# Peptides against a protein of PDB entry 5LHZ: the designs that were tried, part 59

Target 1, 78 residues: chain A of PDB entry 5LHZ
Amino acid sequence: QLLKSVFVKNVGWATQLTSGAVWVQFNDGSQLVVQAGVSSISYTSPNGQTTRYGENEKLPDYIKQKLQCLSSILLMFS

## One batch from the design tools (peptide; made by RFdiffusion4, then SolubleMPNN)

Design b2_p17_3_s3 (from b2_p17_3, 8 letters changed)
Fold by OpenDDE base, seed 5:
Structure b2_p17_3_s3 (fold): chain B 78 residues (1-78), chain A 17 residues (1-17)
Amino acid sequence: as target 1 above (78 residues)
Amino acid sequence: SSLTQKLLEKIQRFLNA
C-alpha cells in the first residue's frame, strides 16, 4: 500500500510504501524500488523490463545516477 | 527517520560496490 507520494520537480514521483520501500517513478518512464531489509534493489526500464541488482555487483552508471537522485529525495522525506 | 537512514545507508552500499 501507498503511504505518501511526493512530486519532485524535474525528477518524477517518489512514494513511500507501507512495506518500508521507496518507489520512484522517473520522468523518463523508469522506476526504482529500494526496500529496507532486502538485499537487492529493483530497477524497471521504460520498456517495462525489471532487473534486480545485488549489493555486491557493480551498477551501470545510469542506475547510480538514479540512486544518487533517490538519496537526495530521501533527505527530503527525512 | 530511522527508515530513511536505513535506506540511505543501503543506497550508499550499492553506490560504492
Scores: peptide ipSAE 0.746, ipTM 0.933, DockQ to the pose 0.800; fails the geometry check
Fold by OpenDDE base, seed 3:
Structure b2_p17_3_s3 (fold): chain B 78 residues (1-78), chain A 17 residues (1-17)
Amino acid sequence: as target 1 above (78 residues)
Amino acid sequence: SSLTQKLLEKIQRFLNA
């Protein structure tokens, strides 16, 4: 269930889910889902491939950059 | 919010792994 979707200039769309997750659809076609209480995050590449990463995994830099972007978005939502 | 803080903290754990 969707709570609300917010357009973020130069980033894409960020959606809050009733599950407590945040879903970001980036302008480059990739997607990121982060949910509290879950040990992994979900990244979907522009080609549609989805990969889940655990907290102790070394992330690719491009995913770290998107996570940092998501952090900034979350601060906007407060 | 509390949820926002939880998400931020989680993200930081991933970034620092």
Scores: peptide ipSAE 0.745, ipTM 0.933, DockQ to the pose 0.827
Fold by OpenDDE base, seed 2:
Structure b2_p17_3_s3 (fold): chain B 78 residues (1-78), chain A 17 residues (1-17)
Amino acid sequence: as target 1 above (78 residues)
Amino acid sequence: SSLTQKLLEKIQRFLNA
């Protein structure tokens, strides 16, 4: 299930899954899952509500911010 | 890695939608 987990200061935890997905658990209680080869991304709000977004949808700004954060985190993975 | 590159490219597509 889990390959590697990395603590990211002031962000939370980033984990690479055996599926090839990256799972980020943010300090605010939200979560983001991004996997190559899948047409959507998954966001879970702090209250536990999960929403999937397609790549042609306009994302809420707070989701874009988290994706930008994730892109920076990915550069820390080999 | 190739996986990292694929994920970065995917994220960029979402950000540019």
Scores: peptide ipSAE 0.744, ipTM 0.932, DockQ to the pose 0.797
Fold by OpenDDE base, seed 4:
Structure b2_p17_3_s3 (fold): chain B 78 residues (1-78), chain A 17 residues (1-17)
Amino acid sequence: as target 1 above (78 residues)
Amino acid sequence: SSLTQKLLEKIQRFLNA
Protein backbone atom coordinates (compact mmCIF):
# COMPACT_ATOMS: atom_id res chain seq x y z
CA GLN B 1 0.00 0.00 0.00
CA LEU B 2 1.04 3.58 -0.70
CA LEU B 3 1.23 6.12 2.08
CA LYS B 4 2.20 9.23 0.17
CA SER B 5 4.01 10.36 -2.95
CA VAL B 6 6.13 13.45 -3.35
CA PHE B 7 7.24 15.11 -6.55
CA VAL B 8 10.91 16.04 -6.51
CA LYS B 9 11.95 18.57 -9.11
CA ASN B 10 14.68 17.34 -11.47
CA VAL B 11 14.54 13.88 -9.89
CA GLY B 12 11.13 12.26 -10.16
CA TRP B 13 8.60 10.82 -7.73
CA ALA B 14 9.24 9.35 -4.32
CA THR B 15 6.66 7.15 -2.62
CA GLN B 16 6.52 5.87 0.93
CA LEU B 17 5.03 2.39 1.29
CA THR B 18 3.35 0.85 4.31
CA SER B 19 5.91 -1.95 4.10
CA GLY B 20 8.61 0.40 5.34
CA ALA B 21 10.01 0.93 1.88
CA VAL B 22 10.63 3.99 -0.22
CA TRP B 23 10.15 3.76 -3.96
CA VAL B 24 11.72 6.31 -6.28
CA GLN B 25 10.74 6.65 -9.91
CA PHE B 26 13.47 8.68 -11.55
CA ASN B 27 13.00 10.92 -14.57
CA ASP B 28 15.36 8.72 -16.58
CA GLY B 29 12.90 5.85 -16.25
CA SER B 30 14.84 3.94 -13.63
CA GLN B 31 13.47 2.92 -10.24
CA LEU B 32 14.94 2.28 -6.82
CA VAL B 33 13.37 0.51 -3.85
CA VAL B 34 14.92 0.55 -0.40
CA GLN B 35 13.13 -1.20 2.44
CA ALA B 36 13.91 -1.42 6.12
CA GLY B 37 14.48 -4.92 7.40
CA VAL B 38 15.56 -6.29 4.02
CA SER B 39 19.18 -7.15 3.30
CA SER B 40 19.09 -5.98 -0.31
CA ILE B 41 18.06 -3.04 -2.46
CA SER B 42 16.25 -3.20 -5.79
CA TYR B 43 17.16 -1.22 -8.89
CA THR B 44 15.20 -1.29 -12.13
CA SER B 45 16.92 0.12 -15.19
CA PRO B 46 15.08 2.19 -17.80
CA ASN B 47 14.77 -0.91 -19.97
CA GLY B 48 12.87 -2.67 -17.20
CA GLN B 49 15.58 -5.01 -15.95
CA THR B 50 15.62 -5.39 -12.19
CA THR B 51 18.71 -6.17 -10.15
CA ARG B 52 18.96 -6.78 -6.42
CA TYR B 53 22.14 -5.77 -4.64
CA GLY B 54 23.44 -7.04 -1.33
CA GLU B 55 24.91 -4.88 1.38
CA ASN B 56 28.45 -6.16 0.97
CA GLU B 57 28.82 -6.00 -2.80
CA LYS B 58 30.31 -3.12 -4.72
CA LEU B 59 27.65 -0.98 -6.38
CA PRO B 60 27.94 0.68 -9.77
CA ASP B 61 28.59 4.39 -9.49
CA TYR B 62 25.26 5.29 -11.06
CA ILE B 63 23.49 3.28 -8.36
CA LYS B 64 25.47 5.03 -5.65
CA GLN B 65 24.51 8.38 -7.13
CA LYS B 66 20.84 7.46 -7.00
CA LEU B 67 21.16 6.23 -3.43
CA GLN B 68 22.77 9.51 -2.45
CA CYS B 69 19.88 11.30 -4.11
CA LEU B 70 17.42 9.12 -2.21
CA SER B 71 19.10 10.02 1.06
CA SER B 72 18.35 13.66 0.37
CA ILE B 73 14.75 12.82 -0.55
CA LEU B 74 14.21 10.86 2.66
CA LEU B 75 14.67 14.05 4.63
CA MET B 76 11.54 15.35 2.91
CA PHE B 77 9.39 12.60 4.42
CA SER B 78 10.27 13.22 8.05
CA SER A 1 11.42 9.54 11.91
CA SER A 2 12.83 6.27 13.14
CA LEU A 3 12.02 4.64 9.81
CA THR A 4 13.79 7.39 7.92
CA GLN A 5 16.83 6.99 10.13
CA LYS A 6 16.88 3.23 9.55
CA LEU A 7 16.70 3.75 5.81
CA LEU A 8 19.42 6.38 5.87
CA GLU A 9 21.71 4.10 7.83
CA LYS A 10 21.00 1.22 5.46
CA ILE A 11 21.83 3.38 2.46
CA GLN A 12 25.10 4.45 4.04
CA ARG A 13 26.09 0.82 4.56
CA PHE A 14 25.51 0.15 0.88
CA LEU A 15 27.42 3.24 -0.16
CA ASN A 16 30.39 2.30 2.00
CA ALA A 17 30.66 -1.33 0.89
Scores: peptide ipSAE 0.745, ipTM 0.933, DockQ to the pose 0.792

Design b2_p17_3_s4 (from b2_p17_3, 7 letters changed)
Fold by OpenDDE base, seed 2:
Structure b2_p17_3_s4 (fold): chain B 78 residues (1-78), chain A 17 residues (1-17)
Amino acid sequence: as target 1 above (78 residues)
Amino acid sequence: SSLIQKLLEKIQVFLNA
């Protein structure tokens, strides 16, 4: 369930979930979910395909860019 | 918050894999 959603200029929406996850809905239609205590992240492409990545996997650069963006967002609320 | 710090640390792990 949702706790709070924040609009982020030139990014999209960032939402905190009751699960302890952060859910980002990017303007390009992609989505990213990162959750504390879970050893994987979830990325959904604009076409709706979802991929989970483990913490030891080499990520595509475009995923790293979105994670870096999320990191910047989180720092604003730390 | 502690949750945000945990998330930041997790993201760093993924970025450095």
Scores: peptide ipSAE 0.720, ipTM 0.927, DockQ to the pose 0.841
Fold by OpenDDE base, seed 3:
Structure b2_p17_3_s4 (fold): chain B 78 residues (1-78), chain A 17 residues (1-17)
Amino acid sequence: as target 1 above (78 residues)
Amino acid sequence: SSLIQKLLEKIQVFLNA
């Protein structure tokens, strides 16, 4: 269930879920899901392929960039 | 928000891996 969705200029949509997750739909068609209490994150590429990364994995730079972007978004929500 | 703070901290873990 969705709690709220916020449009973020030049980024896309950020949605808070009742599960404690935040779901970002980026303008490039990719998606990122980060959830409290879960030791992995989910990235979906524009073609719909989903990859889960563990917290000890070295992430591709493009994923790190999106995570940093998400961090900035979350700071706006706090 | 405590939830937002938890998410921020989680993201930092991933960024530092």
Scores: peptide ipSAE 0.720, ipTM 0.927, DockQ to the pose 0.879
Fold by OpenDDE base, seed 1:
Structure b2_p17_3_s4 (fold): chain B 78 residues (1-78), chain A 17 residues (1-17)
Amino acid sequence: as target 1 above (78 residues)
Amino acid sequence: SSLIQKLLEKIQVFLNA
């Protein structure tokens, strides 16, 4: 279930879920889910392929960029 | 919020891996 959705200019939508997750839908069609209490993150590419990454994995730069973007969004929520 | 802070810290872990 959704708690709050925020439109972020030039980024997309950021949604807080009742599960404690944050779900970002980027303008390029990709998606990112980060959830408290879960040791992995979920990335969905524009073609719909979903990959889960563990916290010790080396992430592709394009995913790191999206995570950095998400961090800046979260700072606005604080 | 505490949740937001936890998420921020989690993201940093992934960024620094």
Scores: peptide ipSAE 0.720, ipTM 0.927, DockQ to the pose 0.885
Fold by OpenDDE base, seed 5:
Structure b2_p17_3_s4 (fold): chain B 78 residues (1-78), chain A 17 residues (1-17)
Amino acid sequence: as target 1 above (78 residues)
Amino acid sequence: SSLIQKLLEKIQVFLNA
């Protein structure tokens, strides 16, 4: 279930889920899910392929960029 | 919120790996 969705200019939509997750739908068609209590993050590419990354994995730079963007969004609501 | 803070901290872990 959705709790709240926020449109972020030049980024896309960020949605807080009742599960404790935040779901970002980027303008490029990719998606990112970060959830409290889960030791991995989920990235979905524009073609629909989903990859889960563990917290000790070295992330691709493009995913780090999206995570940093998400951090910026979350800081506005902290 | 505390939830948002937890998410921020989690993201930092991933960024620093």
Scores: peptide ipSAE 0.720, ipTM 0.927, DockQ to the pose 0.865

Design b2_p17_4_s1 (from b2_p17_4, 9 letters changed)
Fold by OpenDDE base, seed 4:
Structure b2_p17_4_s1 (fold): chain B 78 residues (1-78), chain A 17 residues (1-17)
Amino acid sequence: as target 1 above (78 residues)
Amino acid sequence: SDKELLEQIRELLKKLS
């Protein structure tokens, strides 16, 4: 279930779920889901392919960029 | 590092909970 959704200018939509996850839907059609207590993140490409990345994996630069964006969003939520 | 970035995200998430 959705707890709240916020529009982020030049980024997309960020939604906090009752599960504790945060779901970002980027303007480019990609998506990112992160959750406390879960050791991996979920990235969905604009083509719809979903990949999970663990904490010890090398992240593609484009994902790192989106995670940096996400960190800013999370700071905004707090 | 990538791990540190993920940990940063997780710590921020914990603050929201």
Scores: peptide ipSAE 0.659, ipTM 0.913, DockQ to the pose 0.899
Fold by OpenDDE base, seed 1:
Structure b2_p17_4_s1 (fold): chain B 78 residues (1-78), chain A 17 residues (1-17)
Amino acid sequence: as target 1 above (78 residues)
Amino acid sequence: SDKELLEQIRELLKKLS
């Protein structure tokens, strides 16, 4: 279930799920899912391909950029 | 570091739970 959804101008939509996950749907068609207690993040590209990234691996720059954006978005939920 | 960035995200998530 969805707890809260917010529209973020020039970014997309961010949704907090009852599972504790936060789901961001970016305007470019990509998606991020992050969750407390889970050591990896989930990224889905616009073509629908999903990749999980752990804490100890090097992140692509475009992922880091979206995570930086996510940090700002998470402050909207607090 | 990338690890620190992910940890920052997790800390923010913990505040929401």
Scores: peptide ipSAE 0.657, ipTM 0.912, DockQ to the pose 0.859; fails the geometry check
Fold by OpenDDE base, seed 2:
Structure b2_p17_4_s1 (fold): chain B 78 residues (1-78), chain A 17 residues (1-17)
Amino acid sequence: as target 1 above (78 residues)
Amino acid sequence: SDKELLEQIRELLKKLS
């Protein structure tokens, strides 16, 4: 279930889920899901391919950029 | 580092719950 969805200019939509996860739908069609207490993040590319990244593996630069954007969004929610 | 970035995000998420 969805708790709250907000439009983020030049980014897309950010949604808080009842599970405690935050789901970002970027304008480029990609998606990111993160949750406290979960050891991995979920990234879905525009073509629908989903990849999970663990806390100990090297992240692609484009993922880091989206995570930095997510960090800014989370600060906005608080 | 990548790990620090993820930890930062998790700390922010804890503040929301």
Scores: peptide ipSAE 0.656, ipTM 0.912, DockQ to the pose 0.869
Fold by OpenDDE base, seed 5:
Formats: sequence, C-alpha cells, structure tokens
Structure b2_p17_4_s1 (fold): chain B 78 residues (1-78), chain A 17 residues (1-17)
Amino acid sequence: as target 1 above (78 residues)
Amino acid sequence: SDKELLEQIRELLKKLS
C-alpha cells in the first residue's frame, strides 16, 4: 500500500499511499494523513491520539504549521 | 483561512494522483 517514501530534511518522512493519501511522519513523533476527496485530515499526536479535523472548523496553530510543511512537501513531489 | 489552506492541500493532492 506504500507507493513512494521520501526523507524530508528537518521534517521527517513523507509517503504516498496507493489509496491516494499522503502520510507524513514528523520528527516530533506526530503524524498527518491527508487524501484528495476526503473532507477531513487526520492528525496523530506523539502519544498516539488521533483526531480528525474538518474543513469548517478552526484548526490548532500546530496543525496549521504542519499543514504548511505538508504543502511544501506536496510541491516537492510534483 | 483554515478552509483555504485545506483546499490548497486537496488541490495539490489531486495533481499527484
């Protein structure tokens, strides 16, 4: 189910899944999963707690920061 | 906005698929 994995300096690992999702494993132990066609993102904190955030709710600043990193990663993949 | 950020991400994902 893994399509491609890339090491991202000062960020962590980013993996494209055959599902179309992109999975980022950050150096701080957190994880982010995003997928086209899905209206929510999945964030897993270092302690293993997973939370989904929808497009109509206010995002925590630390989530926005990681999404900005993800944006750069996606631009890198293209 | 937060919604715009998520939309940017989704649009980039579409380009990769």
Scores: peptide ipSAE 0.656, ipTM 0.912, DockQ to the pose 0.864

Design b2_p17_4_s2 (from b2_p17_4, 9 letters changed)
Fold by OpenDDE base, seed 2:
Structure b2_p17_4_s2 (fold): chain B 78 residues (1-78), chain A 17 residues (1-17)
Amino acid sequence: as target 1 above (78 residues)
Amino acid sequence: DDAELLKKIRELLKKLS
């Protein structure tokens, strides 16, 4: 269930879920889902393939870029 | 690095809880 959705210019949509997760839908069709207390992040590529990355796993550069964007969004929510 | 970035995200998520 959705708690709050915000349009982010030049990025896409960011949604806070009642589960405590934050879901970002990027303009390129990709998606990120992160949640406190969960040791992995979820990335979905534009073609619909989903990959989970753990806390100690090396991240692709394009994922890190989106996570940097996500951190800015989270700061905005608070 | 990756660990620092993820730590920042986790900390921000905790503030929203």
Scores: peptide ipSAE 0.690, ipTM 0.920, DockQ to the pose 0.828
Fold by OpenDDE base, seed 3:
Structure b2_p17_4_s2 (fold): chain B 78 residues (1-78), chain A 17 residues (1-17)
Amino acid sequence: as target 1 above (78 residues)
Amino acid sequence: DDAELLKKIRELLKKLS
């Protein structure tokens, strides 16, 4: 279930889920789902392909960029 | 680095919970 959805200018939509996850839908069509206590992040590309990345694996630069954006969003929520 | 970034994400998520 959705807890709260927030429009983020020039980024897209960020949604807190009742599960504790945060779901970001970027304007480029990609998506990130992250959750405290879960050891992996979920990235969905614009074509709908979903990939999970663990704590200790190398992240593509475009994922890092979106995670930096996510950090700013989370800081804004707090 | 990647680990530092993910750590930041996790800590921020904990604050929202």
Scores: peptide ipSAE 0.693, ipTM 0.921, DockQ to the pose 0.840
Fold by OpenDDE base, seed 4:
Structure b2_p17_4_s2 (fold): chain B 78 residues (1-78), chain A 17 residues (1-17)
Amino acid sequence: as target 1 above (78 residues)
Amino acid sequence: DDAELLKKIRELLKKLS
């Protein structure tokens, strides 16, 4: 369930879940879900395709950019 | 690199929990 949601200007919405996951809904329609204790991240593209990326998997640049953004958001939450 | 980025994210997540 939802713990809290914050609006991030020029990014979208970031939601912290009681599960420990953080869910970012980007303005471009894509989504990222990350969670402590889970070795993969979940990315959903604007067309609705979801891909999980493991720890040692090469990441597309656009994913890395969104993850960099996510790291900044996580700092905001702390 | 990618692994370091993910590590940073995981560390930040741990701090939030």
Scores: peptide ipSAE 0.690, ipTM 0.920, DockQ to the pose 0.840
Fold by OpenDDE base, seed 1:
Formats: structure tokens, sequence, C-alpha cells
Structure b2_p17_4_s2 (fold): chain B 78 residues (1-78), chain A 17 residues (1-17)
């Protein structure tokens, strides 16, 4: 279930779920899901392909950029 | 680096849980 959903200017929508996950829907059609207690992040590209990235795995630059944005969003939720 | 970025995210997630 949805706990809180906020519009982020020039980014998209960010939603906190009761599961402990945070779901970001970016304006470019991509999505990120991160969750407390889960060691991997989930990225969905605009074409619908989903990839999970574990810890200590080399991340594509476009993923890192979105994760940096996510960190700022998470700070907003605090 | 990548590990540091993910660590930051995990720390922030823990604060929300």
Amino acid sequence: as target 1 above (78 residues)
Amino acid sequence: DDAELLKKIRELLKKLS
C-alpha cells in the first residue's frame, strides 16, 4: 500500500510504500525501487525491462545519476 | 564510489523504516 506520494519538480513522482520500499517514477519513463532490508535495487527502463543491481556491482552512469537523485528524495522524506 | 552511494541510500532507508 501507498504511505506517501510526492511530486518532485523536474524529476517525477516518489512514493513510499508500507513495505519499506521507495518507488520513483521518473519523467523519462524509467523507475527505481529500493527497499530497506533488501540488498539489491530495481531499475526499470522506459521499455519495461527490469534489472536488479546488487551491492558491489558496477553501476551504469545513468543508474548512478538516478540514485543520486533518489538520495536527495529520501532526505526529503526524513 | 558505487558502494558509498548505495550505503547512503541504505542509511536513509533505515531512517524511514
Scores: peptide ipSAE 0.691, ipTM 0.920, DockQ to the pose 0.741

Design b2_p17_4_s4 (from b2_p17_4, 9 letters changed)
Fold by OpenDDE base, seed 1:
Structure b2_p17_4_s4 (fold): chain B 78 residues (1-78), chain A 17 residues (1-17)
Amino acid sequence: as target 1 above (78 residues)
Amino acid sequence: DDKKLLQEIRELLKKLS
């Protein structure tokens, strides 16, 4: 269930879910879902493939870039 | 590093909840 959705200029949409997760839908068609208390993040590529990344594994640079963007978005929510 | 980035995100999420 959706709690709040915000438009992020030049990025896409960011949505806070009642589950405590934050869902970002990027303009390039990719998506991120992150949640406190969950040790992995979920990334969905534009082709629909979903991959979960754990805390101790090396992240692809394009994932890191989107996570940096997510950090900025979360700061805006505070 | 990657771990620090993920931890930062988790801390921000905790504050949001």
Scores: peptide ipSAE 0.651, ipTM 0.907, DockQ to the pose 0.897
Fold by OpenDDE base, seed 5:
Structure b2_p17_4_s4 (fold): chain B 78 residues (1-78), chain A 17 residues (1-17)
Amino acid sequence: as target 1 above (78 residues)
Amino acid sequence: DDKKLLQEIRELLKKLS
């Protein structure tokens, strides 16, 4: 279930879920889902392919860019 | 640093809880 959704200019929508996860829907059609206590992040590409990335693996630059954006969003929520 | 970035995100998520 959704707890709170906010529009982020030039980025997309960010939603806090009742599970504690944060779900970002980017304007390019990609998505990120992150949650405290979960060792992996979930990235969905615009074509719908979902990939989970663990904490010890090398992240693609485009993922890191999305995560930096997410960090800014989370700071906004706090 | 990927690990630091992920840790930052986790810490921020904890604050939302």
Scores: peptide ipSAE 0.651, ipTM 0.907, DockQ to the pose 0.855
Fold by OpenDDE base, seed 4:
Structure b2_p17_4_s4 (fold): chain B 78 residues (1-78), chain A 17 residues (1-17)
Amino acid sequence: as target 1 above (78 residues)
Amino acid sequence: DDKKLLQEIRELLKKLS
């Protein structure tokens, strides 16, 4: 269930879920899902392919960029 | 590094919970 949704200019939509997850839908069609208590993040590319990344995996630069953005978004929610 | 970034995200998520 959705708890809170925020439009982020030049980024997309960020939604906090009752599950403790945060779901970001980027303008480029990609998506990130991160959740408290879950060690991996979920990235969905614009073509719909989903990849999970653990904390010990090397992240692609484009993922890092979106995670940096996510960090700022999370600060807005708090 | 990547691990630090992910840790930061997780810590922020914990604050929201």
Scores: peptide ipSAE 0.653, ipTM 0.908, DockQ to the pose 0.791
Fold by OpenDDE base, seed 2:
Structure b2_p17_4_s4 (fold): chain B 78 residues (1-78), chain A 17 residues (1-17)
Amino acid sequence: as target 1 above (78 residues)
Amino acid sequence: DDKKLLQEIRELLKKLS
C-alpha cells in the first residue's frame, strides 16, 4: 500500500510505502526501492531488468547518482 | 564511498519510520 507520494521536479515521483520502503520512479523510466533494515537496494532499469545490490558491492556510477538524489529526497521527507 | 552513501540512506530511512 502507498502512504505518501511526492512529485520531485526534474526527477520523478517518490513514494513511501506502508512497508517502510521508499520507491522512486525516475523520469528515465528507472526505479529504486530502499528500506530500513534491508541490506540490499533494488534497481529496475528502463527495460524492466531488476538488480539487487548488497551493502558491500561496488555500485555503478549511474546507480550512485540516483542514490544521491534519493538521499536528498529523504532529507525533504524528514 | 558506496558504503557511506548506503549508511546515510539507512539512517535517513530510520528517521522517516
Scores: peptide ipSAE 0.648, ipTM 0.907, DockQ to the pose 0.847

Design b2_p17_5_s1 (from b2_p17_5, 7 letters changed)
Fold by OpenDDE base, seed 1:
Structure b2_p17_5_s1 (fold): chain B 78 residues (1-78), chain A 17 residues (1-17)
Amino acid sequence: as target 1 above (78 residues)
Amino acid sequence: LNLTDEQAAQALAQLTA
């Protein structure tokens, strides 16, 4: 369930969920879900494939870049 | 920023902590 959605310039839309997760829908069609207290993130590619990454897993460069954006976004919701 | 794998993991941990 959604709490609120905010437009993030040059990024996309970020939505805070009642679960405590933040769901980012990027302009490129990819998605990223991060939830506090959960040591993993979910990345969904534009084709709809979802991959879950743990905190110790190697991340693709494009996900690293999105994490940088997400750091700023999370500050807005906190 | 160019994150190493370790930096990315650290960032992930910080985001989810």
Scores: peptide ipSAE 0.103, ipTM 0.719, DockQ to the pose 0.037
Fold by OpenDDE base, seed 4:
Structure b2_p17_5_s1 (fold): chain B 78 residues (1-78), chain A 17 residues (1-17)
Amino acid sequence: as target 1 above (78 residues)
Amino acid sequence: LNLTDEQAAQALAQLTA
């Protein structure tokens, strides 16, 4: 269930879930789900394929880039 | 857009951690 959502220009939408997770819907159709205290993240590609990555797994560059993009937006808005 | 800037920052921090 959804709690709150924020629009991130040129990135997409970020939504806080009642579970405590954050759900990001990117403009390219991909999605990320991350929750503090959970040792894994979930990535869904634009074609709908979902992959779960553990805390010790190396993330693909395209996922890292999305995370860095979010970091850059945060810095820009601060 | 119904999150505060602080809430958004916390959400983004979770993703980039």
Scores: peptide ipSAE 0.059, ipTM 0.603, DockQ to the pose 0.086
Fold by OpenDDE base, seed 2:
Structure b2_p17_5_s1 (fold): chain B 78 residues (1-78), chain A 17 residues (1-17)
Amino acid sequence: as target 1 above (78 residues)
Amino acid sequence: LNLTDEQAAQALAQLTA
């Protein structure tokens, strides 16, 4: 379930889930799901393809960029 | 976002790992 959704200008929407995960819906149609304390992330491409990446897996640059974007957002609440 | 300080720290650590 959803707890709270916030609009992030020039990024998209970030939603906190009851599970503790953060779900980001980017303006380009892609999505990221990040769970605090979990060493994996879930990325969904604009075409709906979902890929899970482990902690030590090499990430595509475009995903790294999105993670840095999310990191910057979370730093605002740190 | 309503992350606790600890939760935020954990998420940030995950994102920067």
Scores: peptide ipSAE 0.068, ipTM 0.616, DockQ to the pose 0.060
Fold by OpenDDE base, seed 5:
Structure b2_p17_5_s1 (fold): chain B 78 residues (1-78), chain A 17 residues (1-17)
Amino acid sequence: as target 1 above (78 residues)
Amino acid sequence: LNLTDEQAAQALAQLTA
């Protein structure tokens, strides 16, 4: 279930889920799901393919960039 | 938002390290 959704200029939409996770829908069609306390993230490409990355797994650069963007988004929520 | 700034920052840092 959804708790709150916010529009982020030049990024897309960010939504907090009842699970505690944050779901970001980027303008490029990709999606990212992260949750504090969980050592993994979920990335969905524009074609709908979903990949889960663990805490010790090297992330593609484009994922790291989106995570940094998400950090800024989370600060906006506070 | 249920996530604290500290928790979120720590989680993101751990994943990008």
Scores: peptide ipSAE 0.085, ipTM 0.654, DockQ to the pose 0.054

Design b2_p17_5_s2 (from b2_p17_5 with S1I E9Q A10Q A14Q)
Fold by OpenDDE base, seed 2:
Structure b2_p17_5_s2 (fold): chain B 78 residues (1-78), chain A 17 residues (1-17)
Amino acid sequence: as target 1 above (78 residues)
Amino acid sequence: INLTDEQAQQALEQLRS
């Protein structure tokens, strides 16, 4: 379930989930679900394909770049 | 989620490592 959604300029929408995760819907149509304390992430490409990455997996650069913008988003939910 | 800026950075590093 959803707790709060915020519009993030030049990024998209970020939603805090009741699970404690943050769901980001990017302008390019991709999606990312992350949670502090959980070492895995879920990425959904614009075509709808979802991939879950564990802590020991090499992340594609485009996903790393999306993760880098999350710091400011997380602060919005602090 | 209640994270300081430092905690957020740490969390992101943990996720990407």
Scores: peptide ipSAE 0.083, ipTM 0.654, DockQ to the pose 0.047
Fold by OpenDDE base, seed 4:
Structure b2_p17_5_s2 (fold): chain B 78 residues (1-78), chain A 17 residues (1-17)
Amino acid sequence: as target 1 above (78 residues)
Amino acid sequence: INLTDEQAQQALEQLRS
């Protein structure tokens, strides 16, 4: 279930789910789902392939770059 | 705004904790 969606300039759309997770739909067609208190994140590439990364797992740089905006995105839902 | 790589990592760790 969706709570609300926010347009993020030069990023895409961010949606807060009723679960508390934040679902980011990037302009490049990729997607990221993150949630406080959950040790894993979900990334979907533009081709539709989804990968789940654990807490101690090394993240690809392109995912880290998307996470660089996460704090700002999360602030929009606080 | 963009965080540095280190700041992003710190934020991620906070989320995961």
Scores: peptide ipSAE 0.104, ipTM 0.713, DockQ to the pose 0.056
Fold by OpenDDE base, seed 5:
Structure b2_p17_5_s2 (fold): chain B 78 residues (1-78), chain A 17 residues (1-17)
Amino acid sequence: as target 1 above (78 residues)
Amino acid sequence: INLTDEQAQQALEQLRS
């Protein structure tokens, strides 16, 4: 379930889920779901393919860039 | 984390600016 959503210029839409996870829908059509306390992340490419990345797993650079944005927010409020 | 709508928007805009 959705808790709250905000539109962020140059990013897209960011939504906090009732689970506590943050779901970002980027302008390029990709999506990222992260949650503090959970070691894995979920990335969905523009074509709809979803990949779950675990802790210590090597990430593509394009995912790292998106993750840094969300990770920075999580660090600020954790 | 527990973000307000305003906090989320401001934080993301700040990070991407």
Scores: peptide ipSAE 0.024, ipTM 0.557, DockQ to the pose 0.042
Fold by OpenDDE base, seed 1:
Order: sequence, then structure tokens, then C-alpha cells
Structure b2_p17_5_s2 (fold): chain B 78 residues (1-78), chain A 17 residues (1-17)
Amino acid sequence: as target 1 above (78 residues)
Amino acid sequence: INLTDEQAQQALEQLRS
């Protein structure tokens, strides 16, 4: 379930879930789901392919960039 | 922190700048 959604200019929509996770829907059609206390992240590409990355996995640069943007978003929901 | 969507948007823009 959804708690709050925030429109982020030039990024997309960020939604806090009742689970505590944050769901970001980027303008390029990709998505990220992250949650504090959970080491893994879920990335969904524009074509709908979902990949879950563990704590020690090497992330593609494009995902790292999205995560950097997400860091500030996470602070909004803290 | 209890921000409106507009306040959150502005804050986020400042952080990204």
C-alpha cells in the first residue's frame, strides 16, 4: 500500500510504501525499490525486466546515478 | 519532517543543485 507520493522534477515520482520501502518511478520508465535496513535493491528496466542486486554486487553506472538521486529522496521520507 | 509535496520538491531541487 502507498503512504505518500511526491513528484520530483526531472526525476519522476517517489512513493513511500507502508512497508517502509521507497518506490521510484523514473521518467525513463525505469523503477527502483529500496528500503532502509535492507541491503538489496530492486531495479526494473523500461522493458519491465527486474533485477535484484545484493549488498556487495557491482552496480551498473546508470543505476548508481539513480541511487545518488534517490539518496536525497530517502531523506524526505525519514 | 512533514513537508508538503511542493516543499519536498523545492528541497530536493536544492539538494540536486
Scores: peptide ipSAE 0.023, ipTM 0.533, DockQ to the pose 0.035

